# Ledger of designs, part 42: peptides against a protein of PDB entry 6IDX

Target 1, 380 residues: chain A of PDB entry 6IDX
Amino acid sequence: KELAKLSADVTFATEFINMDGIIVLTRLVESGTKLLSHYSEMLAFTLTAFLELMDHGIVSWDMVSITFIKQIAGYVSQPMVDVSILQRSLAILESMVLNSQSLYQKIAEEITVGQLISHLQVSNQEIQTYAIALINALFLKAPEDKRQDMANAFAQKHLRSIILNHVIRGNRPIKTEMAHQLYVLQVLTFNLLEERMMTKMDPNDQAQRDIIFELRRIAFDAESDPSNAPGSGTEKRKAMYTKDYKMLGFTNHINPAMDFTQTPPGMLALDNMLYLAKVHQDTYIRIVLENSSREDKHECPFGRSAIELTKMLCEILQVGELPNEGRNDYHPMFFTHDRAFEELFGICIQLLNKTWKEMRATAEDFNKVMQVVREQITRA

## One batch from the design tools (peptide; made by RFdiffusion4, then SolubleMPNN)

Design b1_p11_1_s1 (from b1_p11_1, 3 letters changed)
Fold by OpenDDE base, seed 1:
Structure b1_p11_1_s1 (fold): chain B 380 residues (1-380), chain A 11 residues (1-11)
Amino acid sequence: as target 1 above (380 residues)
Amino acid sequence: FDPSKLRAKPS
């Protein structure tokens, strides 16, 4: 107890470390000896002293043994562990993951996100906070392949559901520390969009071109009686599609695939358009047809608007950026839906279309409309 | 930012 208190002092910590005191603490944890009458209390103070000593940055986290890691991971994975031990063990694992890529690899073999999710199903907000913090640390330090595995639909849906039900919809105010961890988790989740945001469309890929053709089909053929077989010559069909791509508001009416070669937002914009067209078909068709039937030069170019809006949303959500310390601005909506970014896009594209109409905008006003929409999104 | 507030109130 006294050691744990004194370990917060840098002068004491330096001298204690110079006396190999930290090695003694690690050996106490490694021994796993439950034979002492006050084992739980002793262990809680040992873990506190260890954390406080390591927080001075005097000793590398790489000094810890695999036996130590297994013991700490055991306190997180085993049922019926004392809350004080669990909290400190989560904090130690977080610090290990954040400070050492070697320790991350070892910890990722000993614990699963599923085990950490169980610690979110509690009433203790401190335990919930440290559990999310460790999930965030594991996510942040994961290589790309493991980030994708962590992002699997089941784990993400379950994690979001548990956070929504046990943290966000809890009967207690969310503390600043928890709000920060929810912000971090949100940022790390949106960073999974970076791959698609930086993926250029290949104009030669037929499967990607078929998606653009599907956008045209959904907009213009869904209301057409199947009896109008597209008549004769290949040239007349190409000219027809060029008109349709103009009505869809693509910048390149001849080859809309070229509009998706700019990164950001690359293929992510096409993903958003396709999601809108398939999941919110009535909204998509309405937005396209309302602008395709205009002859007053006040047409909102859907294709261009969707691309620039996707780019804007990536900028607002800081896609590809690391989480900032001191930020705690999380959005509860992102925990309510598996396709939350695409749903946000679907809301914002309707806002853009409305704002365009209200401003009586023309193509020359495009950047002004986008600026107004940015302000509306960032103030909401 | 609450995206639900961006929904146009139905007129």
Scores: peptide ipSAE 0.006, ipTM 0.431, DockQ to the pose 0.021
Fold by OpenDDE base, seed 5:
Structure b1_p11_1_s1 (fold): chain B 380 residues (1-380), chain A 11 residues (1-11)
Amino acid sequence: as target 1 above (380 residues)
Amino acid sequence: FDPSKLRAKPS
């Protein structure tokens, strides 16, 4: 107990480390010897002292043995561990993951996100916070392939559901530390969009062009029997498509693929448009048709609006940025849906279309409308 | 979704 308290002092820590004191603490953990009177209390203080000593940055985290890692991971994976030991073990694992890629690899073999979800199903908010913190650390340090796998896993749906039900909808106020960890988890989740945000459309990729054609088909041909496409010559068809792409509000109505060559938002804008068109088809068709029949210059260009809105949402959500330690603002919506970004886009594009009408905007007012919409989204 | 309820502040 006194060692744990004194270990917070850098002068004491330096001398204690110079005396190989930290090695003694690691050996106590590695021994796993439960036969000591007051073992749980001693272990809790040992782990506290170890953490406080390591927080001085005097000793590399890479000094820890695989036996130590397994023992700490064992405290996290066992269902009947003292809350004090569990809390400190989660904090130690978080620090290990954050400070060493080598330790991340070893810990990621010993612990799964699924095991950490059990620590969210408790009434102790401190345990919940440290469990999310460790999940965040694992997600931050994961290589891109594993990060995508973590995001797509059933574990993420379950994680979001558990966070929503046991943390966000809990009967207790959310402390600043928990709010920060929820913010971090959101930032890390949205950073998975960075690849698509930075992916340029290839105008020569037929599969990508077929998506743009599908957007046209859904908007204009959804009720038209494909049999009634009159066999009018290839030129009339090209002219028809150019008109349709203009009605869709693409900037390049001759070759809409060119609108997706700018990054950000690149292909992510096309993904959002396709999601809206397939999942919220009635909303998509309504937005397009309300503006496609206007000859009064008050048409809201859907294609351009969707691209710039996607870019704006990426900026608001700080896609591709690391989480900031001073922030604790999280959006509960992102825990309610698997495709929360695309659903947010679907809400915001309707808000944009409404705001455009209310402002009686023209194409010249586009940037003003986007600024008003940005304020509406950020104040909401 | 009421966008106005998106932001949760810690209590």
Scores: peptide ipSAE 0.006, ipTM 0.429, DockQ to the pose 0.040
Fold by OpenDDE base, seed 4:
Structure b1_p11_1_s1 (fold): chain B 380 residues (1-380), chain A 11 residues (1-11)
Amino acid sequence: as target 1 above (380 residues)
Amino acid sequence: FDPSKLRAKPS
C-alpha cells in the first residue's frame, strides 16, 4: 500500500527501479501464489505500484514476461475476480497495448473482445469504462485486417447492444471518462470509412460502373430484369442513360463515374447511394422521381447532393482523424444500428431534399443549401 | 447528434 502510493513520486520510482524493484513486483504477479493471507489486497497494491512505476516511462513495457501477461489476462478473463484487481489489470493491459505492438500481439492472443464484453454487463461504470478503454486500445493497435474483422464481428454488434442496454440506457448518468471512451470507440469505428472515402472510382472499372447502372435501374426500371446488361446498348440506349443520369442529378451525365473520382468522398458516396437504393428503396425512388419530374429549375440534384453530403458527414464525424482527448461527445444512434453511417446519410439526404424544397433552391443555391444543412446537422 | 431534431430551418 505504501509502495503503491510512493510509486507515484518520480524520485522514489527512479530509485526503486534502479534497485530492480519493478522486477520483484512482476515476479510476485508471475508466481500466482494464493497462499498468503490478504493475497487479493496485496496483489491489488502490487498492480497499482507496477502501473504507477511504469507510467514514469523509465522502463520499457517490453520488459514484461509472457507469464506476467498471462496472469494479468487471467485476472480479466476469469468470471470471479476482485474488482480492484480487475480494474488494475484492465488498465495494465490497456497501457501494454498502447505502448508496445509486441505486447498487443501477445494480449490479442490471450483476450478476446467477447471476454471484455462481460465486464460491460456489470453495474460498475468504472469497470465498464476500463473495459471499453481496453477494447479501444486493441482496436486502435490492431492491423487493418484485424480491425475490419473486429468491426464486422458479432462482437461489435453485441458490443453495441451491450453498450446501449447497460451503459447508455442505464439509469445512471454517464461520467466524463465513459463518455470519452464511447467517443473514442465511435471515432475508431468511423475511421474504418477512411479507405472508402479516399478510394477514387476507376471510370474504366465495369463493376463500379454497374453500381451506377443499378442506381439507374432501381430508380427508373423497377420492374425490369437486371439481366438486361448495359453492354448491348444502341446509341439510343446510351442517349437514354445520359438522360437518366441527368435525372439522377449527376454532374457528369455522360459518365457519372467521373463524379466519384474526387476524394474525399470517393467511393464512400457511391456506397451510401447504393445502400439507400437497396435498403430504403421507396425513399430513394421518391427522392429521385420527385426531382426528375420537375421542369421548374428547382430540381434537387440527387447525385451531386449525395456526394457533397457524404463529404460533409465525413468532415462532421472527423473521419480519418485521431480521437481528441478533450472530446466526450458520443452519438447514441451509432449504437442502435449496424450501418449507422449509411442510416445517418439516409436521414440527412431527406433533410437536404426537404431543405432544398423549402428554400426553393436552384442549382446556383447549392452551396447555400449545403451550408444550411450543415448547420441543421451540427445543431441536432 | 439527435436525428429526431433534424428539422429544416431555412435561414
Scores: peptide ipSAE 0.006, ipTM 0.437, DockQ to the pose 0.021
Fold by OpenDDE base, seed 2:
Structure b1_p11_1_s1 (fold): chain B 380 residues (1-380), chain A 11 residues (1-11)
Amino acid sequence: as target 1 above (380 residues)
Amino acid sequence: FDPSKLRAKPS
């Protein structure tokens, strides 16, 4: 107990470490000797002293044995009554994962995200915070191939549901530390969109061109039986499509695929447009037709707006950026919906279309409208 | 959806 208090002092920590004191603490954990009547209290203080000593950065985390890692992982994976041991064990594992890639690999073999989710179902917000912090650390340090597997739709749905029901909708105010971990989890989750955000459309890829054609079909041919594609000559078809792509508000009316060659937002903008067109078809058709029927120079160009809005949302959500320390801004909406990014896009594109009308904007006002929309989204 | 409820601030 006294050692745990003194270990927070850097002068004491330096002298204690110079006396190999930290090695004695690690050996106490490694021994696992449950025979003492006050073992749980002694262990809790040992783990506290170990953390405080390691936080000074004097000793490398790589000094710990595999036996030590297995003991700490055992305290997290097994049902324990001692809240203090569990809390310190979660914090030790987090620090190990963050400070050493070799320790990450060993820890990822000993614990599962499913075991950590069980610690979110408790009333103790500190345990919940350390459990999310360890999930975030594992997600941050995972190789790119495993990062998507950890993001597996079922584990993410379950994790989001548990966070929503036991943390966000809990009877307790959310502390700053928990809000930070929820922010980090959101940033790491949206970083999975980075690949699509940085993927350029190939203007010669037929499958990608067929998606743009499907956007046209949904907007203009949704009532026409697919059988009545008139056998009109190739030139008349090209001229017809150019008009339709102009009405859709693409910058390149001849080859709309060129509008998706800029990264960011690349193919992610096309994914959002296709989601809107398929899932919110009435909203999509309304936005397109309302602007395509205008000849007053106040048309909101849907295609250009969707691309620039996707880029703006990526910037607001910090897609492709590391989580910043001291940021605590999380969006509860992202815990309520599986496709929260695409749903956010669908809300924001309607806001953009409304703001464009209210401002009586022209194509020259485009950047001004986007600035107003950015302020509206960031104040929301 | 009141967009104003998108961000939860820590209490």
Scores: peptide ipSAE 0.006, ipTM 0.430, DockQ to the pose 0.039

Design b1_p11_1_s2 (from b1_p11_1, 5 letters changed)
Fold by OpenDDE base, seed 3:
Structure b1_p11_1_s2 (fold): chain B 380 residues (1-380), chain A 11 residues (1-11)
Amino acid sequence: as target 1 above (380 residues)
Amino acid sequence: FDPSKLRSRPS
């Protein structure tokens, strides 16, 4: 206990480290010897002293043995560990993951996200915070191939559900530290959209073109009796589709696929449009038809608006950027929905369409409408 | 931001 307090002092820490004191602490953990009276209390103070000593940055995290890592991971994987040991073990693992890619690899072999989720189902907010912090560290330091595995919809759904029920809907105020970790998890989750945001549409890919055709079909053919299959004239069909793509508000009415070649937002904009059209079909059809029936130059170009809104949402959410240590702004909605970004898009596209009408905007006002919508989103 | 506020008319 006294050592743990003194270890916060840099002068004491320097002298203690110079006496190989940190090596003695690591060996105490490595031995796992329960032979001492008050072992749990002694271990909790040993881990505290170890953290405080390592926080001075005098000793590299790579000095720790594989046996030490396995012991610390063992304290996190065991169901009945003292709260003080568990908290410090989670914090040690977080620091190891953040400070060393070699330690990350070793820890990722010993611990699963599923084991960490169990520590979210507790009444201790500090344990919950350290568990999310370690999940965030593992997610941040994961190579791209393993990030996709962590991104698996089921694991994310389960994690989000547990966070929602045990953290956000808890009967206690969320502390700043927890709010920060929820923000970090949100940012890291949105960074999974970066691939789609940076994926260019291939205008010659028929499968991608069929998605754009499906957007047209949902907007214009959903109420049309299949009996009015327009006749076989290829040119009349092409001219008809060009009209429909104009009514959808694409910039390139001949080949709407060209509108998705710019990155950002690339294919992510098409994903958002398709999600809106399939999951919120009535909202999608309403937005498209309200603007397609206008001859007064006050039509809101849905396709262009959806692309630029997707880009703007990526900018607001800082998709592809690292989490900022000074921020703690998280949205409960991102833990309530499996497709939270697409749901946010669906809310914001309705806001955009409303704002366009209220401003009596024309195509020349497009950028001004987008600025007003940006302010509305960022102040909400 | 609170997405619920995006649906509410600014009072």
Scores: peptide ipSAE 0.018, ipTM 0.580, DockQ to the pose 0.024
Fold by OpenDDE base, seed 5:
Structure b1_p11_1_s2 (fold): chain B 380 residues (1-380), chain A 11 residues (1-11)
Amino acid sequence: as target 1 above (380 residues)
Amino acid sequence: FDPSKLRSRPS
């Protein structure tokens, strides 16, 4: 207990480390010997002293043994552990993951997000906070392939559900620390969109062009089987498609693929359009047809609007930016849906279309409408 | 950002 308290002092820490004191603490953890009277209390103070000593940055985290990592991971994986030991063990693992890529690799082999979810199902908000903090650390330090796997895993759906039910909808006020960790998790989740946001459409890729054609089909041929795409591209058919792409509100009516060559938002805008068209087909068709029937220059260009809205949402959500330590503004909606970004887009595109009508906007007012929509989104 | 707040208050 006194050691844990004194370890917060840099002068004491320096001298204690110079006397190999930290090695003694690591050996106490590595021994795993539960035979001592008051072992749990002693271990909790040992872990506290270890954290406080390591927080001075005098000793590299890479000094820790695999046995030490396994013991700490073992405390986190045990169903019945002292709350104080669990809390310190989560914090140690977080610090290890954040400070060393080598330790991240070792820890990622010993623990899973699925195991950490159990620590969210408790009434202790501090344990919940440290569990989310460790999840966030693992997500932040994961290589790109592993990050995508973590996001797509059933564990993420379950994680979101557990956070929603046990943290956000809990009967307790959310503390600043928890709000920060929820913000971090949100930012890290949306950063998975960065690849798509920075992916340019290839105008020569037939599969990508077929998506644009599918958007046209859903809007104008909703009752027609896609199998009946008549093979002969007659000039009349090409002219028809150019008209349809104009009615869809693409800037390039001849080759809409060119509208997706700008990054951001690149292919992410096309993903949002396709999601809207497939998941919210009635909403999509309504938005397109309400504007396609207008000859009064008050048509809202859906294609252009969807691209610029996707870009705006990426800017508002700071896609590709690291979490800011001073922020705690999380959005509960992002924990309610698996495709929260696309659902947000679907809400915001309807807001944009409504705002466009209310403003009696023309193509010249486009930037003004987008500014008003930005203000509406950011104040909500 | 709460999308529920983007819904205009019912007049």
Scores: peptide ipSAE 0.019, ipTM 0.554, DockQ to the pose 0.022
Fold by OpenDDE base, seed 1:
Structure b1_p11_1_s2 (fold): chain B 380 residues (1-380), chain A 11 residues (1-11)
Amino acid sequence: as target 1 above (380 residues)
Amino acid sequence: FDPSKLRSRPS
């Protein structure tokens, strides 16, 4: 107990470390011997002292043994009655993951996100905070392949559901520390969009061109009786599609694929448009058709607007940027849906279309509309 | 940022 308190002092920590005191603490954990009277209390103070000593940055985290890691991971993965041991074990694992890629690899073999989710299903917000912090650390330090696997895993859907139900919709006020961890998790989740944001459309890829054609089909052919067989010659067909792509508001009416070669937002804009068209078909058709029927030069170019809105949302959400330690602004909506970014896009594209009408905008006002929409989004 | 508030802002 006294050691744990003194370990917060840098002068004491330096001298204690110079005496190999930290090695003694690690060996106490490694021994795992439950034979000592007051083992749980002794262990809690040992872990506290160890963490406080390591927080001075005097000793590398790489000094810890695999046996130590397994013991700490064991305290997190096993049902423990002692909250103090669990909290300190979560904090130690977080620090290990954050400070050493080698330790991350070892920890990622010993614990699963599924095991950490169990620590979110509790009433103790501090345990919940440490559990999310460790999940965030694991997510941050994961190789790209493992981050994508974490993203696709049932564990992430379950994680979002558990966070939503047990943290966000909990009857307790969210503390600043938890709000920060929710912000971090949100940022790390949106960083998974970076690949798609930086993926250029290949104008020669037929499968990608078929997506643009599907956008046209959903907008213009979904209401048309199947009886209009496109029987007229290849040139009339190309001219017809050019008109349709103009009505869709693409910048390049001849080859809309060229509009998706700019990164950011690349293919992410096309993903958003396709999601809107398939999941919110009535909203998509309405937005396209209400602008395609206008002859007053006040038509909102949907394709251009969708691309620039996707880019703007990526900028607002700081897609590809590291979490800022000073921020705690999280959005509960991002925990409600698997496709939260696409749902946000679907809300914001309607806002853009509304704002365009209200401003009586023309194509020359495009940047002004986007600025107003940016202000509306950032103030919401 | 609450996207639900984006719908509720009257023009």
Scores: peptide ipSAE 0.020, ipTM 0.548, DockQ to the pose 0.023
Fold by OpenDDE base, seed 2:
Structure b1_p11_1_s2 (fold): chain B 380 residues (1-380), chain A 11 residues (1-11)
Amino acid sequence: as target 1 above (380 residues)
Amino acid sequence: FDPSKLRSRPS
């Protein structure tokens, strides 16, 4: 108890470390000997002293043994552990994951996200915070291949549901530390969009061109029986498609694939358009047809608007950026929806289309409309 | 940020 309190002092910590005191603490954890009447209290203070000593940055985290890691992971995976031991064990695992890639690999073998989700189903917000912090650390330090698996796993849907029901909708006010961890989880989740945001469309890829053709089909042929595709010559078909791509509001109405060669937002903009067209078909068709029927130069170019809006949303959400330690702003909607980014796009594209009309904008006003829409989104 | 508050400003 006294050692745990004194370990917060850098002068004491330096002298204690110089006396190999930290090695003695690690050996106490490694021994696992439950023989003492006050073992749990002694262990809780040992783990506190260990954390406080390591926080001075004098000793490398790589000094810890595999036996130490297994003992700490054991305290997190066991159903009946003292709350103080559990809290400190979660914090130690987080620090190990953040400070050493070698320790990350060992910890990722000893614990599962499913075990950490069980610690979110408790009334103690400190335990919930450290459990999310450790999930975030594991997600941040995971190889890129494993990050996508962690995100797509049934565990992520379940994790979002548990966070929503036991943290966000809990009977307790969310503390700043928890709000920060929810922000971090949100940022790390949206960073999975970076690959698609940085993927250029290949204008010669037929499969990618077929997606653009599907957008045209949904907008203009949804009521047309496929039997009535008139056998008009290849030139007439090409001329019709060029007109349709102009009505869709692509900048390059001859080859719309060229509009998706800029990164950001690359293919992510096409993913958003296709989601809108398939999931919110009535909204998509309404937006496209309302602007395609205008000949007054006040048409809102859907294709261009959708691309620039996707880019703007990536900038607002800081897609591809590391979480900032000073931020704690998260949105509950991102924990309620599996496809929250695409749903946000669907809300914002309707806002953009409305704002364009209200401003009586022309193509020359495009950047001004986008600035107004940015201000509307960032104040919401 | 609350998407439910996303509305056009009255002109």
Scores: peptide ipSAE 0.020, ipTM 0.531, DockQ to the pose 0.021; fails the geometry check

